# Peptides against a protein of PDB entry 1Y0J, part 21

Target 1, 39 residues: chain A of PDB entry 1Y0J
Amino acid sequence: EARECVNCGATATPLWRRDRTGHYLCNACGLYHKMNGQN

## One batch from the design tools (peptide; made by RFdiffusion4, then SolubleMPNN)

Design b2_p14_5_s3 (from b2_p14_5, 9 letters changed)
Fold by OpenDDE base, seed 3:
Structure b2_p14_5_s3 (fold): chain B 39 residues (1-39), chain A 14 residues (1-14)
Amino acid sequence: as target 1 above (39 residues)
Amino acid sequence: ASPEELEAARRLEE
């Protein structure tokens, strides 16, 4: 099965992250969410 | 993530 970032749709990333509800985010989107508190 | 990667993420939201 393939994994995708729920924010940008990327299928590859140096580090998969997860938001507070368990959704997968690529490293960049995860950091963006963390820093800005939103998508 | 590099500054460019974070900027790319920002642009995707706009």
Scores: peptide ipSAE 0.080, ipTM 0.629, DockQ to the pose 0.092
Fold by OpenDDE base, seed 5:
Structure b2_p14_5_s3 (fold): chain B 39 residues (1-39), chain A 14 residues (1-14)
Amino acid sequence: as target 1 above (39 residues)
Amino acid sequence: ASPEELEAARRLEE
């Protein structure tokens, strides 16, 4: 069961996050989206 | 996320 960050394509991260639409994001991209409220 | 990771993510979005 491989997983990829929908933003940067990373396949590994200390913490998987999800955006409002349910897409998976790595920790870094998830934090970016959370702070900026956009892609 | 490290400062470098956050910076890289920001650049990717630009």
Scores: peptide ipSAE 0.081, ipTM 0.622, DockQ to the pose 0.051; fails the geometry check
Fold by OpenDDE base, seed 2:
Order: structure tokens, then C-alpha cells, then sequence
Structure b2_p14_5_s3 (fold): chain B 39 residues (1-39), chain A 14 residues (1-14)
């Protein structure tokens, strides 16, 4: 399957994360959102 | 997040 980060469009990441509505985020974007609570 | 903020987040993986 092919997957993309809904924030930056990355297609590869060491760890896929998911936002509160179920959309996939790459590790970096997911960490940013988690740590800062913002886009 | 801005491009700069995303780059900063990327550095957290390294």
C-alpha cells in the first residue's frame, strides 16, 4: 500500500502516526503536533 | 507548521 503524510506529503517515515481524526502523519509531523499542539 | 518548523521537527528524528 501507498501512504502519505497529510501534513507534508512524505511517503516514507520510520514511524507512522495518526491525528485525532485518524489521518496519517509522518513521525516528524506527528511529533511536532504532539509537542506543540499546532500545525 | 511552517517549512522551518517542519525542518526542526525532522531534526528530532536524527
Amino acid sequence: as target 1 above (39 residues)
Amino acid sequence: ASPEELEAARRLEE
Scores: peptide ipSAE 0.086, ipTM 0.657, DockQ to the pose 0.086; fails the geometry check
Fold by OpenDDE base, seed 4:
Structure b2_p14_5_s3 (fold): chain B 39 residues (1-39), chain A 14 residues (1-14)
Amino acid sequence: as target 1 above (39 residues)
Amino acid sequence: ASPEELEAARRLEE
């Protein structure tokens, strides 16, 4: 199975993150969401 | 993530 960032579609990242509903985000998108509180 | 990576993520979301 392969994993994809639900925001940008990336399939590889230094660190997988998850949003508050459990969907996977790449490191960059996860940090963006954390810093800005939104997509 | 680098500033450039964060900016790229922002652009993809807008």
Scores: peptide ipSAE 0.088, ipTM 0.643, DockQ to the pose 0.053

Design b2_p14_5_s4 (from b2_p14_5, 6 letters changed)
Fold by OpenDDE base, seed 1:
Structure b2_p14_5_s4 (fold): chain B 39 residues (1-39), chain A 14 residues (1-14)
Amino acid sequence: as target 1 above (39 residues)
Amino acid sequence: ASPEHLEAAAALEA
């Protein structure tokens, strides 16, 4: 089934990540959050 | 989100 990044809506990424509430983020958005502590 | 609470997840088959 399809999956989407909850931040940018991307449907494809080299690595899916997840936030603390279990929502899926693409690799880029997940790393951005990790590095900056903000959206 | 807190860096410590972001984790990798496996891609699933469509």
Scores: peptide ipSAE 0.063, ipTM 0.531, DockQ to the pose 0.092
Fold by OpenDDE base, seed 3:
Formats: structure tokens, C-alpha cells, sequence
Structure b2_p14_5_s4 (fold): chain B 39 residues (1-39), chain A 14 residues (1-14)
């Protein structure tokens, strides 16, 4: 039951992030989304 | 994804 980033599929990250609807993102993708507002 | 919709999440042991 490995967690995966919904954006890039990574299974490991220094920090998991999550959107308000519960989707998991790796740290990099989460920050990218935060900064750019898109994938 | 809107900036305000992203938050840190603790890893779950599962």
C-alpha cells in the first residue's frame, strides 16, 4: 500500500503534501502547484 | 492546484 504522488507517481519524498480534497503530492509537485497554480 | 489548497501531510504507516 505505497503512497504515490498523484502528479508524478513518486513513492518517496522528504515531505508529503496534500490538497484540501485529500490528494497526495510529493513535496516538489506540491510546491510547484503552489507557485504556479497548475501541474 | 490553488496555493491555499495545499498543506503538509504526515506519512501514514500503511
Amino acid sequence: as target 1 above (39 residues)
Amino acid sequence: ASPEHLEAAAALEA
Scores: peptide ipSAE 0.062, ipTM 0.526, DockQ to the pose 0.053; fails the geometry check
Fold by OpenDDE base, seed 4:
Structure b2_p14_5_s4 (fold): chain B 39 residues (1-39), chain A 14 residues (1-14)
Amino acid sequence: as target 1 above (39 residues)
Amino acid sequence: ASPEHLEAAAALEA
């Protein structure tokens, strides 16, 4: 299957991350959320 | 989302 970041739509990332509801985020977006607390 | 609610996951090739 082709996974996509729910925030930016990226289909490739060095590390997939997940939010509290299980949605996939690319590493960059996941870290952004982590650091800022929101999108 | 709080950083406590984020987790890392290995990429799947399927």
Scores: peptide ipSAE 0.063, ipTM 0.521, DockQ to the pose 0.051; fails the geometry check
Fold by OpenDDE base, seed 2:
Structure b2_p14_5_s4 (fold): chain B 39 residues (1-39), chain A 14 residues (1-14)
Amino acid sequence: as target 1 above (39 residues)
Amino acid sequence: ASPEHLEAAAALEA
């Protein structure tokens, strides 16, 4: 695969997250969104 | 995006 975080471009993460439209976020960026409501 | 709209996804091998 060539999966990439749509926020930071990371290609590896302990846990991939996905938004409601199916875009992939690394765990860190997903949690950042969760904590702050924005990227 | 709201935290409610984020979900865990399985990682796939390259």
Scores: peptide ipSAE 0.063, ipTM 0.526, DockQ to the pose 0.092

Design b2_p14_6_s1 (from b2_p14_6, 7 letters changed)
Fold by OpenDDE base, seed 1:
Structure b2_p14_6_s1 (fold): chain B 39 residues (1-39), chain A 14 residues (1-14)
Amino acid sequence: as target 1 above (39 residues)
Amino acid sequence: DEEVAKYEKLLAER
């Protein structure tokens, strides 16, 4: 498997997150979107 | 986002 963050393209992260549509986000991007009211 | 929140909970529980 080769998972990528749909936001930054990272292929490795301490924790894979998902947005409301099920797309994968790295931990950092997931938290960033949460902070900005997105996701 | 609810999906993101689920993962935050998982982190807290670990």
Scores: peptide ipSAE 0.063, ipTM 0.513, DockQ to the pose 0.044; fails the geometry check
Fold by OpenDDE base, seed 5:
Structure b2_p14_6_s1 (fold): chain B 39 residues (1-39), chain A 14 residues (1-14)
Amino acid sequence: as target 1 above (39 residues)
Amino acid sequence: DEEVAKYEKLLAER
């Protein structure tokens, strides 16, 4: 098994983040959602 | 996003 970003499917990232519901996001997607007010 | 913010705070402290 391997962790993956629920947004883009990436399996590797410099920093794993999580959204409000606890689902994993890669660093880029986590920041992107934050900047766009999606999380 | 509250969870994302937690990680940002951690990074700021490093």
Scores: peptide ipSAE 0.063, ipTM 0.514, DockQ to the pose 0.042
Fold by OpenDDE base, seed 4:
Structure b2_p14_6_s1 (fold): chain B 39 residues (1-39), chain A 14 residues (1-14)
Amino acid sequence: as target 1 above (39 residues)
Amino acid sequence: DEEVAKYEKLLAER
């Protein structure tokens, strides 16, 4: 199925993540949010 | 934090 990172727009990633509001994030952006305490 | 990781396996499969 089609999916896109809400932060960077990437359509492919080794691991999809999701923020606390349910938005899809690529692995890199998900980790970025985690690092900044946003999840 | 836990929200990002909670469904990691499920989301990776989709």
Scores: peptide ipSAE 0.077, ipTM 0.554, DockQ to the pose 0.103; fails the geometry check
Fold by OpenDDE base, seed 3:
Structure b2_p14_6_s1 (fold): chain B 39 residues (1-39), chain A 14 residues (1-14)
Amino acid sequence: as target 1 above (39 residues)
Amino acid sequence: DEEVAKYEKLLAER
């Protein structure tokens, strides 16, 4: 399967991030989580 | 906050 962001479902991103529970996030969503203390 | 990989080829498969 294609990797996808657990937040927005995007399958492509310049940088894959991972949240504190180990789920993959696209760069944009990862940064959002970071700003809100969720990653 | 963990950066996993900049390049898709370096990403681990699910």
Scores: peptide ipSAE 0.054, ipTM 0.532, DockQ to the pose 0.054

Design b2_p14_6_s2 (from b2_p14_6, 5 letters changed)
Fold by OpenDDE base, seed 3:
Structure b2_p14_6_s2 (fold): chain B 39 residues (1-39), chain A 14 residues (1-14)
Amino acid sequence: as target 1 above (39 residues)
Amino acid sequence: SEAKALYEAKLAAR
């Protein structure tokens, strides 16, 4: 099983991020969710 | 919000 962004399904990213509960996000989605918070 | 709901739905689907 390959790691994938839980939000967009990307399997490659310049930087893997994680949400507060530990789910992997690509850099772009991680930044998006960090910026938008609970929106 | 809608974004939060969509994100949570994706998490639940895994």
Scores: peptide ipSAE 0.321, ipTM 0.733, DockQ to the pose 0.295; fails the geometry check
Fold by OpenDDE base, seed 2:
Structure b2_p14_6_s2 (fold): chain B 39 residues (1-39), chain A 14 residues (1-14)
Amino acid sequence: as target 1 above (39 residues)
Amino acid sequence: SEAKALYEAKLAAR
């Protein structure tokens, strides 16, 4: 199965990120969640 | 937040 961002469903990104439990996020979603993580 | 709730709901559905 192809990797996809768990938040937006993107299948391509300049940089794959991961949340603290290992779920894949695209660069944009990863940065958003890093900045707003507890809200 | 609403954004966090949606994110967690998506994770739970996988």
Scores: peptide ipSAE 0.314, ipTM 0.734, DockQ to the pose 0.198; fails the geometry check
Fold by OpenDDE base, seed 1:
Structure b2_p14_6_s2 (fold): chain B 39 residues (1-39), chain A 14 residues (1-14)
Amino acid sequence: as target 1 above (39 residues)
Amino acid sequence: SEAKALYEAKLAAR
């Protein structure tokens, strides 16, 4: 299966990011969650 | 936050 963002399901992104536990996020979702922190 | 809760719910569902 293709890699997908755990948050939005996207399978393509300019930059794959990972959360602190290693789950893949697309660039946009990764930045959004980084900004929101522990909120 | 709500965003964090939604994210964690999605992780748990995988």
Scores: peptide ipSAE 0.322, ipTM 0.735, DockQ to the pose 0.241; fails the geometry check
Fold by OpenDDE base, seed 4:
Structure b2_p14_6_s2 (fold): chain B 39 residues (1-39), chain A 14 residues (1-14)
Amino acid sequence: as target 1 above (39 residues)
Amino acid sequence: SEAKALYEAKLAAR
């Protein structure tokens, strides 16, 4: 399947990020989770 | 999708 952000479902992003458990997040959600401590 | 399932699992763990 196509990669998608586990938080918002986006399938395209300027930069793919990963949370501490290895799940993919788009750039925006990755930054949000990093700042707010969300998984 | 797999990603949606993982997201829902995280929500359930809150």
Scores: peptide ipSAE 0.278, ipTM 0.737, DockQ to the pose 0.169

Design b2_p14_6_s3 (from b2_p14_6, 8 letters changed)
Fold by OpenDDE base, seed 5:
Structure b2_p14_6_s3 (fold): chain B 39 residues (1-39), chain A 14 residues (1-14)
Amino acid sequence: as target 1 above (39 residues)
Amino acid sequence: EEEVKKWEEKLAAR
């Protein structure tokens, strides 16, 4: 299996996150998403 | 696999 951040394409991260619709985000993009409410 | 957290869940965990 392979996982990618839907925002930046990263394949590795200290912590995988998901948005409200289930899309995978790396930790950095997930925090950005949390702050802004969207990618 | 790795643990996955929704950003809302991670925020609430702190």
Scores: peptide ipSAE 0.090, ipTM 0.544, DockQ to the pose 0.040
Fold by OpenDDE base, seed 3:
Structure b2_p14_6_s3 (fold): chain B 39 residues (1-39), chain A 14 residues (1-14)
Amino acid sequence: as target 1 above (39 residues)
Amino acid sequence: EEEVKKWEEKLAAR
């Protein structure tokens, strides 16, 4: 299956994350959005 | 499939 980060489009990451609305984020983008209060 | 966690959950586990 093909999963991609909704923020940067990356298709591989050490850890897949999801935002509060269920969108898939790579580890880096997930942390970035959390730290900046973005969603 | 690969495990997925919410960012808030993973940060809390660090």
Scores: peptide ipSAE 0.075, ipTM 0.525, DockQ to the pose 0.041
Fold by OpenDDE base, seed 1:
Structure b2_p14_6_s3 (fold): chain B 39 residues (1-39), chain A 14 residues (1-14)
Amino acid sequence: as target 1 above (39 residues)
Amino acid sequence: EEEVKKWEEKLAAR
């Protein structure tokens, strides 16, 4: 199995997040997205 | 599969 952050391309993260449309984000990018409303 | 959380969730591992 493999997964990649749609924003930064990271393949490993302490916690995978997913936005409302189902896109995978690493923890850092997911948190940034939440705060700013965009990647 | 690894646990997946919605980005809306508050904070997480670092």
Scores: peptide ipSAE 0.101, ipTM 0.581, DockQ to the pose 0.045
Fold by OpenDDE base, seed 2:
Structure b2_p14_6_s3 (fold): chain B 39 residues (1-39), chain A 14 residues (1-14)
Amino acid sequence: as target 1 above (39 residues)
Amino acid sequence: EEEVKKWEEKLAAR
């Protein structure tokens, strides 16, 4: 099982996050989503 | 899969 960020495709991150619809995001992309409400 | 908090929850938990 390999997990990857749905935004940037990263397969490794210090902290996995998930968006409101359940998609996995790396830490950086998750924070970006939070701050901007988009990719 | 492991349970992962939504980013809203993750930020709130920091």
Scores: peptide ipSAE 0.086, ipTM 0.523, DockQ to the pose 0.043

Design b2_p14_6_s4 (from b2_p14_6, 4 letters changed)
Fold by OpenDDE base, seed 3:
Structure b2_p14_6_s4 (fold): chain B 39 residues (1-39), chain A 14 residues (1-14)
Amino acid sequence: as target 1 above (39 residues)
Amino acid sequence: DRERALWEARRAAR
């Protein structure tokens, strides 16, 4: 098994994040989503 | 738009 970012497919990241629905995102995708998800 | 944000995040991250 291997966790992967649901957006970019990365399998390694300094910090795993999750979106409001619980999907795993890498740090970069998670931060971008957090900053722009409402706009 | 949440879907658009994820699409843009993909471009930014890769």
Scores: peptide ipSAE 0.247, ipTM 0.751, DockQ to the pose 0.121
Fold by OpenDDE base, seed 4:
Structure b2_p14_6_s4 (fold): chain B 39 residues (1-39), chain A 14 residues (1-14)
Amino acid sequence: as target 1 above (39 residues)
Amino acid sequence: DRERALWEARRAAR
């Protein structure tokens, strides 16, 4: 399977997140997206 | 913008 963050490519993270369309993001990218991804 | 946010996130996460 080898899940990876669609943004930075990380394959491991303390917490997998998902963007508004369901793509997986690592915790860091996901948090950033949550704060700034509404635009 | 989703693409803009992801681009910035990549940079910020490095």
Scores: peptide ipSAE 0.254, ipTM 0.755, DockQ to the pose 0.119; fails the geometry check
Fold by OpenDDE base, seed 5:
Structure b2_p14_6_s4 (fold): chain B 39 residues (1-39), chain A 14 residues (1-14)
Amino acid sequence: as target 1 above (39 residues)
Amino acid sequence: DRERALWEARRAAR
């Protein structure tokens, strides 16, 4: 099986990140979530 | 919230 970004479904990324609750995000989604995820 | 942030992240990433 392959890891996938819980937001966009990407299975490849230069850097895997995690959201506040530990779900995997691709680099792009993770950065955006970090900067815009206050609500 | 998380749901809105993820939606916006998708738009930014794709």
Scores: peptide ipSAE 0.242, ipTM 0.749, DockQ to the pose 0.114; fails the geometry check
Fold by OpenDDE base, seed 2:
Structure b2_p14_6_s4 (fold): chain B 39 residues (1-39), chain A 14 residues (1-14)
Amino acid sequence: as target 1 above (39 residues)
Amino acid sequence: DRERALWEARRAAR
């Protein structure tokens, strides 16, 4: 098994992040979600 | 919108 970003499916990233529910996001998706996920 | 944010993130990240 391999960890995947729940948004883009990437299996490798410089830094794993998590969304509000605890699902893993790659660094890029996580940062974008953090900056634009208010709405 | 949380769903919209993830959708946009997909396009921006890859």
Scores: peptide ipSAE 0.254, ipTM 0.756, DockQ to the pose 0.114; fails the geometry check

Design b2_p14_7_s1 (from b2_p14_7 with Q6E L9E R11K)
Fold by OpenDDE base, seed 5:
Structure b2_p14_7_s1 (fold): chain B 39 residues (1-39), chain A 14 residues (1-14)
Amino acid sequence: as target 1 above (39 residues)
Amino acid sequence: PPTPEELAEMKALA
């Protein structure tokens, strides 16, 4: 029932994001992945 | 790549 960031394991975030494969990321990790990715 | 707004959000992190 508890959602968690697949990168850092955080269970709370100001904004849930999703990577291209649909995995949930916290806001910070989502932005980090975007910075290090192609998009 | 991140949008300008997302880059601004990142500056508030860390």
Scores: peptide ipSAE 0.165, ipTM 0.716, DockQ to the pose 0.154; fails the geometry check
Fold by OpenDDE base, seed 3:
Order: C-alpha cells, then structure tokens, then sequence
Structure b2_p14_7_s1 (fold): chain B 39 residues (1-39), chain A 14 residues (1-14)
C-alpha cells in the first residue's frame, strides 16, 4: 500500500499523522497544520 | 504549504 501526504505528496515520513477528516499527512505537514491551521 | 526549509526543520521535530 502506497500512502501519500495529502499536503506535500511525500510518500515516506518518520511518523504518519492524520487530519481531522482522516486524510494522511507526513510528520512535517501535520506539525505545520497544527501550528498554523493551513497549507 | 510549508517551504522546503520549513519541511526539513519540522521533519526533525518528531
């Protein structure tokens, strides 16, 4: 199964996160969204 | 979206 960050398109990350609707985010993008609320 | 530098820095946080 190939997973992809819905924000940046990364296919590998040290920690997969998910947004509130269940879409996958890489660690960096998950942290970014948490801090800033946006893309 | 984050800049390449922001991505690199954030990937190192956790």
Amino acid sequence: as target 1 above (39 residues)
Amino acid sequence: PPTPEELAEMKALA
Scores: peptide ipSAE 0.140, ipTM 0.697, DockQ to the pose 0.732; fails the geometry check
Fold by OpenDDE base, seed 1:
Structure b2_p14_7_s1 (fold): chain B 39 residues (1-39), chain A 14 residues (1-14)
Amino acid sequence: as target 1 above (39 residues)
Amino acid sequence: PPTPEELAEMKALA
């Protein structure tokens, strides 16, 4: 695998998350998006 | 909104 966070480019994270359209985000970026989103 | 567990995880990442 060669997955990358679409926000910061990180290739390793304790937990992969996904945005509303299915793009992969590292845990930190995914949580940041939740803090600033609807959920 | 983030869950309590997610908030705690964010603190650990800071």
Scores: peptide ipSAE 0.150, ipTM 0.702, DockQ to the pose 0.158; fails the geometry check
Fold by OpenDDE base, seed 2:
Structure b2_p14_7_s1 (fold): chain B 39 residues (1-39), chain A 14 residues (1-14)
Amino acid sequence: as target 1 above (39 residues)
Amino acid sequence: PPTPEELAEMKALA
């Protein structure tokens, strides 16, 4: 499948994550979002 | 907040 991180545009990552609305984030961007979130 | 493991992954990816 042609998946892409909605934050940085990466098409490959060791672990795909998703935000609260279901959009895909690469591992790095997902962790960045978590760092700046409540949890 | 991120777990210690997640923090380590963030640093490794930088």
Scores: peptide ipSAE 0.168, ipTM 0.717, DockQ to the pose 0.167; fails the geometry check

Design b2_p14_7_s2 (from b2_p14_7, 4 letters changed)
Fold by OpenDDE base, seed 1:
Structure b2_p14_7_s2 (fold): chain B 39 residues (1-39), chain A 14 residues (1-14)
Amino acid sequence: as target 1 above (39 residues)
Amino acid sequence: PPTPEELEEMRKLA
């Protein structure tokens, strides 16, 4: 099994992040989501 | 909002 970012599909990242519902995001997408969020 | 450290990490992307 291979983990993948639910946003871009990347399977490798310097740091795995998770959205508030628990889905995995690569570092870049996680930061992007955070930038566009309220926190 | 992202922390200053996170913003620095974003600047390093691609």
Scores: peptide ipSAE 0.213, ipTM 0.750, DockQ to the pose 0.160; fails the geometry check
Fold by OpenDDE base, seed 5:
Structure b2_p14_7_s2 (fold): chain B 39 residues (1-39), chain A 14 residues (1-14)
Amino acid sequence: as target 1 above (39 residues)
Amino acid sequence: PPTPEELEEMRKLA
């Protein structure tokens, strides 16, 4: 049940996010994706 | 696009 950010491999974060395909991202990577994406 | 709050969160990173 150990969740992991698919982008950086982090296993802990203040807020888990998910990309468009449903993969988990830590808060930092999720925000990075938002900045470089369309949302 | 990220919300103003999310932008603030990003500024706190690193």
Scores: peptide ipSAE 0.216, ipTM 0.755, DockQ to the pose 0.158; fails the geometry check
Fold by OpenDDE base, seed 3:
Structure b2_p14_7_s2 (fold): chain B 39 residues (1-39), chain A 14 residues (1-14)
Amino acid sequence: as target 1 above (39 residues)
Amino acid sequence: PPTPEELEEMRKLA
């Protein structure tokens, strides 16, 4: 089965990340969320 | 906050 970024819908990324609730994010979206978050 | 290395990675994505 294919994984998908919950933010942008990308199905491929150099590094899969996860948000605090366990949703998968591509590397770019994960970093974006981190930058705009509290950590 | 992102680490300096992560900020560099973000810059590469832009």
Scores: peptide ipSAE 0.204, ipTM 0.751, DockQ to the pose 0.161; fails the geometry check
Fold by OpenDDE base, seed 2:
Structure b2_p14_7_s2 (fold): chain B 39 residues (1-39), chain A 14 residues (1-14)
Amino acid sequence: as target 1 above (39 residues)
Amino acid sequence: PPTPEELEEMRKLA
């Protein structure tokens, strides 16, 4: 199986994260979203 | 909000 970050297209990351809708994000993009959120 | 550990990871990205 192959996975891609829906934000930047990265195919490898030290930690896969997911947004509220369930889409996969690489660690970097996921952290960015979290930083700009309320959680 | 990001946890202290997550903030550290973000600093590494910059």
Scores: peptide ipSAE 0.216, ipTM 0.753, DockQ to the pose 0.159; fails the geometry check

Design b2_p14_7_s3 (from b2_p14_7 with P1R Q6E L9E)
Fold by OpenDDE base, seed 1:
Structure b2_p14_7_s3 (fold): chain B 39 residues (1-39), chain A 14 residues (1-14)
Amino acid sequence: as target 1 above (39 residues)
Amino acid sequence: RPTPEELAEMRALA
C-alpha cells in the first residue's frame, strides 16, 4: 500500500488521521488542523 | 491535548 498526507506529502507517520472529507493526514498535520479549528 | 512531542512536530511544519 501507498499512502500520503494530503497536506505535507509525508508517507510515514506514527498515526494516520483523516480530515472531515476523508483525506489522509499525517499525525502532525492532523493535529495542526485540529488546533486551528479545521478538524 | 497534543503531547510536547506532537507540538514540536506541528511547529516543524511551518
Scores: peptide ipSAE 0.232, ipTM 0.754, DockQ to the pose 0.141
Fold by OpenDDE base, seed 2:
Formats: structure tokens, sequence, C-alpha cells
Structure b2_p14_7_s3 (fold): chain B 39 residues (1-39), chain A 14 residues (1-14)
């Protein structure tokens, strides 16, 4: 598998998350999006 | 609430 975070491009993360439209985000970016705004 | 490690990961993005 060659998954990448759509926000930062990371290919590895402790936990893959998904945004409301189904795009994959690394844990850090997913949390940031959840608690704040985009990017 | 995010864990300390999760917060650290978020801070590292800056």
Amino acid sequence: as target 1 above (39 residues)
Amino acid sequence: RPTPEELAEMRALA
C-alpha cells in the first residue's frame, strides 16, 4: 500500500484518519482539521 | 481530548 496524507503527504502515521469527504489524513493533520480549520 | 502525543504531532506540523 502507498497511502499518503492529502494534507502533508506523509506516508506513515500512528493512525490514519479521514476527512468528511473520505480523503485520508495522517493522525496529526486529521486532528488539526478536527480541532481547527483546514491546513 | 487529544493525547499529549497527538498534541505533539500537531505542534510538529508548524
Scores: peptide ipSAE 0.206, ipTM 0.736, DockQ to the pose 0.135
Fold by OpenDDE base, seed 4:
Structure b2_p14_7_s3 (fold): chain B 39 residues (1-39), chain A 14 residues (1-14)
Amino acid sequence: as target 1 above (39 residues)
Amino acid sequence: RPTPEELAEMRALA
């Protein structure tokens, strides 16, 4: 099975991140959430 | 606050 960002569906990223509940986010989405606290 | 490196990564992927 392939990992994918729960926010945008991307399957490749320079750095996998995780949200507070443990779901995987691509680097861009993870950073966006970190800065804004929302999608 | 994101680090300078994190900001650079965000800009690169925009």
Scores: peptide ipSAE 0.232, ipTM 0.758, DockQ to the pose 0.125
Fold by OpenDDE base, seed 3:
Structure b2_p14_7_s3 (fold): chain B 39 residues (1-39), chain A 14 residues (1-14)
Amino acid sequence: as target 1 above (39 residues)
Amino acid sequence: RPTPEELAEMRALA
């Protein structure tokens, strides 16, 4: 299976994260969302 | 609040 960040579409990242509803985010987007609450 | 490590990771991506 191929995983993609739901925010930016990246298929590779040093660390996969997930939002509170289970969507996969790359490390950068996960941190961005945590800091800002939106993309 | 982000941890110090998370802030460091964000700065590394800038």
Scores: peptide ipSAE 0.201, ipTM 0.742, DockQ to the pose 0.118

Design b2_p14_7_s4 (from b2_p14_7 with Q6E L9E A12E)
Fold by OpenDDE base, seed 4:
Structure b2_p14_7_s4 (fold): chain B 39 residues (1-39), chain A 14 residues (1-14)
Amino acid sequence: as target 1 above (39 residues)
Amino acid sequence: PPTPEELAEMRELA
């Protein structure tokens, strides 16, 4: 059960998020995508 | 993709 952020590969984060297709994002990448709509 | 600085800023939120 080694979860990874699909954007940066991080395996640990204060809060896991998910993109529109259900893939996991770390808190930072999830927030970045949400606020800036970019990669 | 976000820069290291942007990631650091975002990680401090929520």
Scores: peptide ipSAE 0.184, ipTM 0.714, DockQ to the pose 0.719; fails the geometry check
Fold by OpenDDE base, seed 2:
Structure b2_p14_7_s4 (fold): chain B 39 residues (1-39), chain A 14 residues (1-14)
Amino acid sequence: as target 1 above (39 residues)
Amino acid sequence: PPTPEELAEMRELA
């Protein structure tokens, strides 16, 4: 399947993550958001 | 906050 990180546009990642609304993030962007969040 | 494993993953990708 074709998938893109909604933050950076990457199409490949070691681990797909999702934001609170269900949009896909690559691992790096998901971790970045987590670092800057509450958890 | 990120887990220790997640912090390690961030360092590897940086």
Scores: peptide ipSAE 0.186, ipTM 0.723, DockQ to the pose 0.162; fails the geometry check
Fold by OpenDDE base, seed 5:
Structure b2_p14_7_s4 (fold): chain B 39 residues (1-39), chain A 14 residues (1-14)
Amino acid sequence: as target 1 above (39 residues)
Amino acid sequence: PPTPEELAEMRELA
């Protein structure tokens, strides 16, 4: 399995997250999106 | 918005 963050391209992270449409984000990018989003 | 736990995780990334 070679998962990749759709935002930064990272292939390793302490915790994989997903955006509302199901795309994978590394932990850092997922949290950044939440901070700048509505939720 | 991020939960308190998520905010704590963000601080650890800094």
Scores: peptide ipSAE 0.197, ipTM 0.730, DockQ to the pose 0.153; fails the geometry check
Fold by OpenDDE base, seed 3:
Structure b2_p14_7_s4 (fold): chain B 39 residues (1-39), chain A 14 residues (1-14)
Amino acid sequence: as target 1 above (39 residues)
Amino acid sequence: PPTPEELAEMRELA
């Protein structure tokens, strides 16, 4: 399985997350998106 | 909004 964070390009993370439209984000970027979003 | 646990994880990354 090959996966990349759509925000930073990281290929490994302690926890894969997904944005509202289904794109994969590493843990750090996923948390960043939540902080800057409405949820 | 992020949960208290998520905020703690963010602080750990910083």
Scores: peptide ipSAE 0.190, ipTM 0.729, DockQ to the pose 0.158; fails the geometry check

